# Designs tried in a protein design run: peptides against a protein of PDB entry 5JXT. Part 9

Target 1, 319 residues: chain A of PDB entry 5JXT
Amino acid sequence: SLLPKKEINVYIGMSEMQVKWYQKILEKDIDAVNGAGGKRESKTRLLNIVMQLRKCCNHPYLFEGAEPGPPYTTDEHLIYNAGKMVVLDKLLKRIQKQGSRVLIFSQMSRLLDILEDYCVFRGYKYCRIDGSTAHEDRIAAIDEYNKPGSDKFIFLLTTRAGGLGINLTTADIVILYDSDWNPQADLQAMDRAHRIGQTKQVVVYRFVTDNAIEEKVLERAAQKLRLDQLVIQQGRAQVAAKAAANKDELLSMIQHGAEKVFQTKGAFGTMAEKGSQLDDDDIDAILQAGETRTKELNARYEKLGIDDLQKFTSESAYE

## One batch from the design tools (peptide; made by RFdiffusion4, then SolubleMPNN)

Design b1_p8_7_s3 (from b1_p8_7, 5 letters changed)
Fold by OpenDDE base, seed 5:
Structure b1_p8_7_s3 (fold): chain B 319 residues (1-319), chain A 8 residues (1-8)
Amino acid sequence: as target 1 above (319 residues)
Amino acid sequence: MRVPKYLL
């Protein structure tokens, strides 16, 4: 029988470089961040801020002029300048030592470009698929990854390209490097490994930047998923959760952790304490804390009915 | 690759 998947949110502090870039993004649009634009602020401007903050949570080198150079080199700076890369680098060593194989999903093909350079730098054998990959090359990459005795450790995928009905049950670990606004896209990505033909316990690690916009992206995705489940169970298909966040929801998401980011000098959390020198005990502590916070997050939404979940989307705009 | 091959 297929074992239930284990899902763990991995809460990760920003690097010093991420904090500096996160501050710069907020400062550039400070009037919009403070709500001073009122009714005049465009939803498009708020969506652009959200997109830049999500890029910052993924990797600072997604911004022009952020990477140190020339000369441009692939070295340890690619890792220590992003909290998610520091945790990924330690976690992949553990996963490989366990004889596991891993799918890494992102929304951003440009992040997969960074992850390719990282794989080359660490000597990890990988496959890649994104939205630009030709159909034939996609089949070839899947077959190369899935073949008996494949030496490909990592599969790099965009969540949308990886969601398209493929079988990747030869992997047992899934890393969601970032989250889709639609929780069903992330589930479809997980279901590439968590399917008939899987023989191992599938473990899903969802990376979440702590004290940043990604916590609110996660909360909104969890709320939407619970609402979608209850709507399906009750046959109330007309209770479509508003597919797109309103202006006040976007503003609340942008403001989340912003004050603490402005007050912070250096890195956040375990990234401030240990930086790139995280050991196996630090990773175990991060995973244990993540497992606890994941249970607490799920427990908040399990008790809520459809009406409460609809109200909470309105009340979370006033806190 | 994060940097285009012609810029390396």
Scores: peptide ipSAE 0.076, ipTM 0.680, DockQ to the pose 0.099
Fold by OpenDDE base, seed 4:
Structure b1_p8_7_s3 (fold): chain B 319 residues (1-319), chain A 8 residues (1-8)
Amino acid sequence: as target 1 above (319 residues)
Amino acid sequence: MRVPKYLL
């Protein structure tokens, strides 16, 4: 029988470089961040800030002129300049040692370009599929990954392209490097490994940058998922969960953790204490803290009714 | 592979 999947949110501090770039993004549009733009501030401007902050949480080299060079190299700087890469690097070593195979999902094809260079640098054999991958090349990559005795350890996928009905039950680990605004897209990605034909316990690691915009992206996704579940269970007509965040929700999301980011001169959390020198005990502590916070997050939304979840803003989660 | 801006 298929075992239930284990899902763990992995809360990760920003690197010093991420903090500097996060500050720079907020400072560039400080009037919009402070809500001083009033009725004149466009929803489009706030959406652009949110997308830049999400890019920063993924990797600072997603910004033009962020990567050190010339010369441009693939080296340890690709890892230590992004908190998610530091955790990924240690986690992948453990996953490989246990004889598991891993799917890595992202919303950003340009992050997959960084992850390809990382895979080459670490000597990890991989496959890749994104939205630009031709149908024939997609089938060939899936078949190469799924073949008996495949030496392909990692599959790199964009969440939307990887969600399209494919079977990847030859992997037992799923890493969501970032989250979709629609939690159903992430579930569809997990269901590529968590499906009939899986013989192992599927474990899903969801990376979340701590004290940043991604906590609010996660909260909004968890709220929407619980609302969708309750609407289905109660047989109520699709209460259209507001498909897009309003202006005030976007502003609240941008402001989350911004004060602490402005006060920070270095990295955050375990990234400040250990940097790139994380050991196996530091990873166990991060995973245990993540498992606790995941249970707390789920328990918060399980107590809420449909009417509460429709009105429940990310602010009322802290009151 | 990531392409540096100056190679575009």
Scores: peptide ipSAE 0.087, ipTM 0.709, DockQ to the pose 0.090
Fold by OpenDDE base, seed 3:
Structure b1_p8_7_s3 (fold): chain B 319 residues (1-319), chain A 8 residues (1-8)
Amino acid sequence: as target 1 above (319 residues)
Amino acid sequence: MRVPKYLL
């Protein structure tokens, strides 16, 4: 029988470089961040800020002029300048040592470009699919990954392209490097590994930048998922229509953790204490804390009714 | 590849 998937949110501090770039993004649009634009502030401007903050949470090298160079090199700086890369680098070593195989999903094809260079730098054999991958190349990549005795350890996918009906049950680990606004897209990504034909326990690691916009993206996704479930159960089809965040919701998301980011001179959390020098105990502590926070997040939304789930809360799930 | 080849 197929075992239930284990899902763990992995809360990761920003690197010093991410903090500096996160501050710079907020400062550039400080009037919008402070809500000074009021009714005149465009939803498009707020969506652009959200998108830049999400890029920062993924990797600072997604910005022009962020990568050190020339010369542009692939070296340890690719890892230590992003908290998610530091955790990913340690986690992949464990996954490989266990004889597991991993799907890595992102919303951002440009992040997959960084992950390709990382895979080459670490000597990880990989496949890639995104929204630009030709149909024939997509089939070839899937077949190469799924073949008996495949030497491909990693499959890099954009969440939307990887969500399209494929079977990747030859992987047992799923990493969501970032989250989709629609939780169903992430579920569809997980279901590439968690499907009939899987013989192992599927484990899903969802990376979440701590004290940043991504916590609010996750909360909104969890809220939407619970709402979608209750709407189906109660037959209330009319309720599903509020898919897009309003301006006040977007503003609240942008403001989340901003004060603490402005006060921070270095990195956050374990990234401030250890930087790139995470050991096995540090990873276990991060995973254990993540498992606790995941249970708390789920328990919060499981208690809410439809009317509560229709209202965005500005409050953190952990306040 | 995150950087264009001509910048390497």
Scores: peptide ipSAE 0.061, ipTM 0.686, DockQ to the pose 0.089
Fold by OpenDDE base, seed 1:
Structure b1_p8_7_s3 (fold): chain B 319 residues (1-319), chain A 8 residues (1-8)
Amino acid sequence: as target 1 above (319 residues)
Amino acid sequence: MRVPKYLL
């Protein structure tokens, strides 16, 4: 029988560079962030701020003029300038040592380009699929990854491209580098490894930037998933998921952790204490704290009824 | 000059 998947949210502090860029994004639109725009503030402007903050949580080099250069070189700066890369680097070393194979999902193809440069820099053999990958090349990449004795350790996928019915049961670890605003897209991504033909315990690591917009994206995704489950169970097909986040909800998401970000000099949390010098004990502490917070988050939403969950429903801002 | 792909 297929073992139940283990899901762990991995809460990661921002690097010093991410804090500086996160501050810069908020400062650029400070009137919108303070709610001073009122009725004049466009939903589009707030959605753009949310998207820039999510890019910052992924990697600061997703912004023009952020990467040090010219010359542009792949080096340790690609890792230490993003909290998620620092944790990923240590986690991948552990995963490889365990004889596991890993799927890494992101919403952003441009983040997969950073992860390709990282894989080359660390000497990790990989496959890649995104939305631009031709059908034949997609089949070839899947077959190369799944072949007996494949030397491909990592599969890099955009969440939407990886959701398209493929079988990747030759991997037992799933990393969601970022979360889809639709929790069903992330479930579909996990189900590439967690399906018939899997012989190992599937473990899902969901990276979440702590004290940032991504905590609110995760909370909304958890609310929507619980609502969808309750609607199916109760046969209430008329509970339309309320339309995309209203302006006040988007503003509340943008404001989450913003004050603490403005007060912070340097990095956040474990990134302030250890930075790139994270050891195996620091990773175990991060994973244990994440497992606790994941249980607390799930227990919070399991207690809510349909009417309470409906107050906070929003559609994805994925163009 | 190399432009990083993820900036394009």
Scores: peptide ipSAE 0.089, ipTM 0.757, DockQ to the pose 0.240

Design b1_p8_7_s4 (from b1_p8_7, 5 letters changed)
Fold by OpenDDE base, seed 5:
Structure b1_p8_7_s4 (fold): chain B 319 residues (1-319), chain A 8 residues (1-8)
Amino acid sequence: as target 1 above (319 residues)
Amino acid sequence: MRVPRYLL
């Protein structure tokens, strides 16, 4: 029988460089961040801020002029300048030592370009599929990854391209480097490994930048998933959860952690304490804290009815 | 590759 998947949210502090770029994004649009634009503020402007903050949470080198150079080198700076890369680098060493194989999903093909440079730098053999990959090349990459005795350790995938009905049961670890706004896209991605033919315990690590917009993206995704489940169970097909966040929801998401980001000098959390010098005990502590916070997050939404789940209020999780 | 990099 297929074992149930284990899902763990991995809460990761920003690097010093991420904090500086996160501050710069907020400062550039400070009037919009403070809600001073009122009714005149464009929903498109808020969506652009959200997308820049999500890029910052993934890697600061997604911005022009962020990478040090010329010369542009592939070196340790690719890792230590992003909290998610520091955790990924340690986690992949553990995964490889365990004889596991890993799918890494992102919404951003430009992040996969960084992860390719990282794979080459660490000597990890990989496959890649994104939205630009031709159908024949996609089949060839899947077949090469799934081949008996394949030396391909990592599969790099965009969540939407990787979600398209493929079988990747030769992997047992799934890393969601970022989250889709639609939790069903992430489920479809993890179900590429968690399917008939899987012989191992599938473990899903969802990376979440702590004290940043990604916590609110995660909360919104969890809320939507619970709502979708209750709507299916109750036969209430007409409860179309408003698929797009409103202006007030977007503003609340942008403001989350912003004050603490402005007050912070240097990195956040374990990135401030250890930086790139995270050991195996630090990774175990991050995973244990993540498992606890994942249980707490799920327990908040399990108690909520359909009417509560339709209100995007940060406060409704504590009543 | 994201930028023209010299692989050292």
Scores: peptide ipSAE 0.090, ipTM 0.779, DockQ to the pose 0.097; fails the geometry check
Fold by OpenDDE base, seed 1:
Structure b1_p8_7_s4 (fold): chain B 319 residues (1-319), chain A 8 residues (1-8)
Amino acid sequence: as target 1 above (319 residues)
Amino acid sequence: MRVPRYLL
């Protein structure tokens, strides 16, 4: 029988470079961030701020002029300048030693380009699929990954491309490097490994930038997932998924942690204490704290009824 | 030269 998957949110502090870029994004649109635009502020402008903050949470090199160069080098700076990369680097080393194989999902193909350079730099053998990958090349990449005795450790996927019904049960670890606004897209991604033919315990690590917009993205996704479950259970097909995040909800998400980000000199959390010098004990502490916060988050939404869950609704910010 | 990540 298929074992239940274990899901753990991994809460990760921003690097010093991420804090500086997060501040710059907020400062560039400070009037919108402070709500001073009122009715004049477009929903599109707030969605653009949300997108830039999510890019910052993923990697600062997603911005023009952020990567040091020319020359543009592949070195440790690719890792230490993003909190998620520091944790990923330590976690992948542990996973490989355990004889596991990994699916890494992102919403951003340009983040997969960063992860390809990282894989080459660390000597990790990988496959890649994104939205631009031709159907025949997708089949070839899947077959190369799934073949008996495959030397491919990592599969890099965009969440939407990985959602297309493929079987990747030869992997037992799933890393969601970022989250979809639609929790069903992330579930569909997990179900590539957590499917008939899986022989191992599937573990899902969901990376979440702490004290940033990604906590609010996660909260909204968890709320929507619980709402969808209750609607199915109660047969209430007429509970229209309420419209998109309103301007006030988007503003509240943008403002989450912003004051503390402005007050911060350097990095956040464990990234401030250890930076790139995270050891195996620091990773165990992050995973244990993440498991606790994951249980608390789930328990918060399990107690809510349909009417309470309907107060907050998400649009996909990704076409 | 590596292509800058923002141009990809």
Scores: peptide ipSAE 0.098, ipTM 0.687, DockQ to the pose 0.195
Fold by OpenDDE base, seed 3:
Structure b1_p8_7_s4 (fold): chain B 319 residues (1-319), chain A 8 residues (1-8)
Amino acid sequence: as target 1 above (319 residues)
Amino acid sequence: MRVPRYLL
């Protein structure tokens, strides 16, 4: 029988470089961040800020002029300049020692380019699929990963491209490096490993940048998932239709943690204390804290009715 | 082809 998947949100502090770039993004559009644009502020401008903050949470080298160089090198700086990479680097060493195989999903193909450089630098054998991957190359990559005795440890996928009906049950670990606005896209990604033919316990690690916009992306995704479940259960198909965040929701998401980011002179949390020098005990502490916060998050939304979940999406719609 | 990070 297929075991239920274990899902853990992994809350990760920003590196010092991420804090500096996060501050710079907020400062560049400070009038929009403060809501000073009022009714004149475009939803497109707020969406652009959200996308830049999400890029920062993933890796600062997603910005022009962020990578140190020339010369441009692939070295430890690729890891220590992003909190998610520091945790990923330790977690992958553990996963490999356990004889597990891993799917890594991201929304950003440009982040997969960084992860490819990381895989080469660490000597990890990998496959890659994104939205630009030809159908034949996709088949070849899947077959190469799934073959008996495959030496491919990692599969790098964009969430949407990896969600397209493929079977990757030869992996037992899933890392969501970032989250989709639609929780169903992340579920479809997890279901590439968590499917008929899986023989191991599937574990899903969802990376979430702590004290940043990604906490609000996660909360919104959890709200939507609960709403979708309740709508299906109650047969009320008309309720599901407002999937797009309004301006005030986007503004609230941008403002989340911004004050603490401006006050921060270094890194956040365990990244401030240990930086790239995380040990196995630090990883266990991060995973245990994440498991606790995941249970608390789920328990918050499980108690809400359709009307409560709609009010949380609509109280930002009536001012 | 991977795009160099500095061109991103």
Scores: peptide ipSAE 0.067, ipTM 0.711, DockQ to the pose 0.091
Fold by OpenDDE base, seed 4:
Structure b1_p8_7_s4 (fold): chain B 319 residues (1-319), chain A 8 residues (1-8)
Amino acid sequence: as target 1 above (319 residues)
Amino acid sequence: MRVPRYLL
């Protein structure tokens, strides 16, 4: 029988470089961040800020002039300048040692380009599929990954490309490096490994930048998923239609953690304490804290009715 | 010279 998947949100502090770039993004549009634009502030401007903050949470080298150089090199700086890369690097070493194989999903093809350079730098054998991958090359990559005795450890996928009905049950670990605004896209990605033909316990690690925009992306995704479940259970198909964040929701998401980011002179959380020098005990502590916060997050939304789940209140996250 | 990652 297929074992239930284990899902763990992995809460990760920003590196010092991420904090500096996160501050710079907020400062560039400080009037919009403070809500001073009033009725004149466009939803498009807020969406652009959200997208820049999400890029920062993924990797600062997604910005022009962030990567150190010339010369541009692949070295340890690719890892220590992004909190998610520091945790990924330690986690992948553990995953490999246990004889597991891993799918890594992102919304950003340009983050997969960083992950390819990282895979080459660490000597990890990988496959890649994104939205630009030709149909024939896609089949070839899947077959190469799934073949008996495949030496391919990692499969790099964009979440949408990975969602297209493919079987990847030869992997037992799923890393969501970032989250889709639609939780169903992430579920469809997990279902590539968590399907008939899987023989192992599937574990899903969802990376979430702590004290940043991504906590609110996660909360919104969890809220939407619970709403979708309740709508299906109650047969109320008409309720599902408010998919797009309003202006006030976007502003609240941008403001989340912004004050603490402005007050911070270094890195956040375990990244401030240990930086790139995380050990196996630090990873166990991060995973255990993540498992606790994941249970708390799920328990919060399980108690809410349809009417409460239709209102994105930032207040319900702090009670 | 490597291409900067923001141009990839």
Scores: peptide ipSAE 0.166, ipTM 0.835, DockQ to the pose 0.217

Design b1_p8_8_s1 (from b1_p8_8, 5 letters changed)
Fold by OpenDDE base, seed 2:
Structure b1_p8_8_s1 (fold): chain B 319 residues (1-319), chain A 8 residues (1-8)
Amino acid sequence: as target 1 above (319 residues)
Amino acid sequence: GPAPRYLL
């Protein structure tokens, strides 16, 4: 029988560089961030701010002029300048030592470019698929990863490209480096490893930048998933259609943690205390805290009815 | 070295 997947949200602090870039993004559009644009601020502008903040949470080198150089090098700076990379680097060592194989999903193909450079730098053998990968190359990459005795440790995938019906049951670990706005896209990604033919316990690590936009993206995705489940269970098909974030929801998401980010000098959380020098005990503490917060998040939404889940989309964090 | 990892 297939074991149920274990999902753990891994809450990660920003590096000093991420904090500086996150501040710069907010400052550039400060009037929109403060809601001073009123009814005139376009939903498109707020979506653009959200996308820049999500890029920052993934890696600061997704911005022009962020990477230190010349000379441009692939070195430890690729890791310590992004909180998610610091945790990933420690977690992958543990995963490899356990004899596991890992799928890494992102929404951003350009983050996969960074992860390729990281894999080369660490000597990790990998496969890659994104939305630009030709059909034949996609088949070849899947077959190379799944072959008996494959030396490929990592599969790098965009969530959408990885969602398309493929079998990757030769991996038992899934890392969601970021989250989709649609929780079903992430579930479809997990179900590449968690399906018939899997012989191991599938563990999913969902990376979430703490005190940032990604925490609100996660909360909204969890709320939507619960709403979708209840609508299916109750036969109330009409409720599912309002799934796109409104302007006030986007503004509330942008504002989440913004004050703390402006007040912060240096890195956030465990990244402030240890930086790139995380030990095994620090990783265990992060995973344990993540498991607790994951249970709390799930328990919050499990108690809510359809009407409650619909109201929570409208409450601004300022009442 | 690698080119800067710019998102155009």
Scores: peptide ipSAE 0.123, ipTM 0.737, DockQ to the pose 0.201
Fold by OpenDDE base, seed 1:
Structure b1_p8_8_s1 (fold): chain B 319 residues (1-319), chain A 8 residues (1-8)
Amino acid sequence: as target 1 above (319 residues)
Amino acid sequence: GPAPRYLL
């Protein structure tokens, strides 16, 4: 029998560099962030802000002129400048010590380029596939990863490429480095490891930047997933069509945590206290807090009906 | 060294 997967949201503070870049993104479009554009504010402009904030949550080196250099180097700065990389670095060491193998998913192929350089820097053997990988090369990479006694520890995938029905049951850990707006894409990615032929407990770690846009992306994805489930159960197929965020929803998402980001001098949370010096106890505390918040998030949406799930609850940007 | 990792 396939064991149920364990899913944990891992809430991660921004590094000092991420806070500075997050502030710069908001400041560049401050009139749009404050809603001063009114009816003239384009949905496209707000979507662009959301995409830049999501890039910042992933890694600041996704921006021109962010990487220190010349000379450009692959060193510890690749890790300590992104909260997700600091947690990933400690978590991968633990996963490897446990004799597990890991799938890492992202929406961003350019983040996979950073993760390749990180894997080389740490000496982690890996496979990669993305949207640009040729069909034959995808088969070869999957076969190389899945072969008996494979020395490949990590598989790097875009969520889109991982959705193509491939079997990766030789991995038991899934890291969603970021989240899709469509929770079904992330479920399809998890189902590459959580499938017939899996012999281990699959654990899914979903990285979420705390006090940032990614919390609202996660909440919206959880809301959509519950709505999709209720629509299937009630046979109400017509309800699923309103999945696109409106302007006010996008503004609320952009504004979430923005004030606290502007007031912050340095990093957030455990990144402010310890930064790259996170130990195993700090990781356990982050995972335990994440497990609690994951249960609370799920419990919030499980109680809602279709009509409530169709309302975007604009929790105030100040709560 | 490596090229910059930013999105062009």
Scores: peptide ipSAE 0.177, ipTM 0.771, DockQ to the pose 0.207
Fold by OpenDDE base, seed 3:
Structure b1_p8_8_s1 (fold): chain B 319 residues (1-319), chain A 8 residues (1-8)
Amino acid sequence: as target 1 above (319 residues)
Amino acid sequence: GPAPRYLL
């Protein structure tokens, strides 16, 4: 029988470099961030800010001139300059030691390029599939990964490319390095490992940058998922959930944690305390805190009706 | 060394 998947949100502080770049993104468009554009502010401008903030949460080297060089070398700086990479590095060591195999999903093919360099630097054998991967190369990568006795530890996938009907039941760990605006895309990614033929407990780690835009992306995705479930259950197919965030929702998402980011000198949370020197106990504490916050988040949305879930309330995050 | 990540 297929065991139920375990899903854990992993809340991760920004590195010092991420804080500096996050501040720079907000400062560049400060009038839009403060809502000074009012009704005249374009939805496109706000979406662009959201996308830059999401890039920052993933890795600061997604920006031109962010990577230190010349010389441009893959070294420990690739890890310590991004909170998600610090946690990923420790988590992958644990996952490998337990004899598990891992799927890593991202929305950003350019983040997969960073993860390839990381895999080479750590000596992790991997496969890759993204939106540009040819059909034949996809088959070859899947077959090489799924081969009996495969030495491929990691599969790197874009969430959308990996969502397309692939069987990867030879992996038991799923890392969502970032989240889709559509929670169904992330579920479809998990279902590549969590499918008939899986013999292990599938564990899903969802990385979420704490005190940043990504918490609001996650909240919105959780609201949408619950709404979709209730609409199906109640047969109310006519309640087309407004799939796209409005301007006020986007502005609220951009403003979330912005004040604390401006006040912060250095890194956030465990990244300020330990930086790249996270140990196994620090990882256990992060995972335990994440499991608690995941249960609280789920319990919050399970109590909401259709009418409440249709109201995207920014205020909900402060209660 | 690895080529600079010219992230397009």
Scores: peptide ipSAE 0.055, ipTM 0.657, DockQ to the pose 0.220
Fold by OpenDDE base, seed 5:
Structure b1_p8_8_s1 (fold): chain B 319 residues (1-319), chain A 8 residues (1-8)
Amino acid sequence: as target 1 above (319 residues)
Amino acid sequence: GPAPRYLL
């Protein structure tokens, strides 16, 4: 029988470089961040800020002129300059040692380019699929990954390209490096490994940058998922979850953690204390804290009715 | 985009 999947949110502090770039993104549009533009502020401007903050949470080298150089070399700086890469690097070593195989999903093909450079640098054998991959090359990559005795450890996928009904049950670990605005896209990604033919316990690690916009992206995705479930259960087809965040919701998401980011000198949390020197005990502590916060997040939305889940409340995070 | 990188 297929075992239930275990999902754990992994809350990760920003590196010093990420904090510095996060500050610069907010400062560039400070009037919009403070809501000083009022009704005249463009929703498109706020969406652009959200997208730059999400890029920063993934990797600072997604920005032009962020990478140190010339010369531009692949080295340890590719890892220590992004909190998610520091945790990924330690977690992949553990996953490999236990004889597991891993799917890594992202929304950003340019992050997969960084992850390819990382895989080559660490000597990890991988496959890749994104939205530009030809149909024949996609079949070949899936077959190469799934073949008996495959030496491919990692499959790199964009969430949308990986969502397209493929079977990857030869992997038992799923890493969501970032989250889709549509929680169903992430579920479809998980269900590539968590499907008929899986023989192992599937574990899903969802990376979330702590004290940043990604916490509010996660909360909104969890709220939407619970609303979609209740609407289906109650037959209330008219309660289409508002497909896009309004200006006030986007502004609240941008403002989340911004004050603490402006006050911070250096990295956040375990990234400030240990940085690239994370050990196995630090990873266990991060995973245990993540498991607790995941249960608390789920329990918050399980108590809410449809009418409560239709309201974006910034305040429900502080009780 | 990111700057061009050289693999080791």
Scores: peptide ipSAE 0.075, ipTM 0.687, DockQ to the pose 0.101

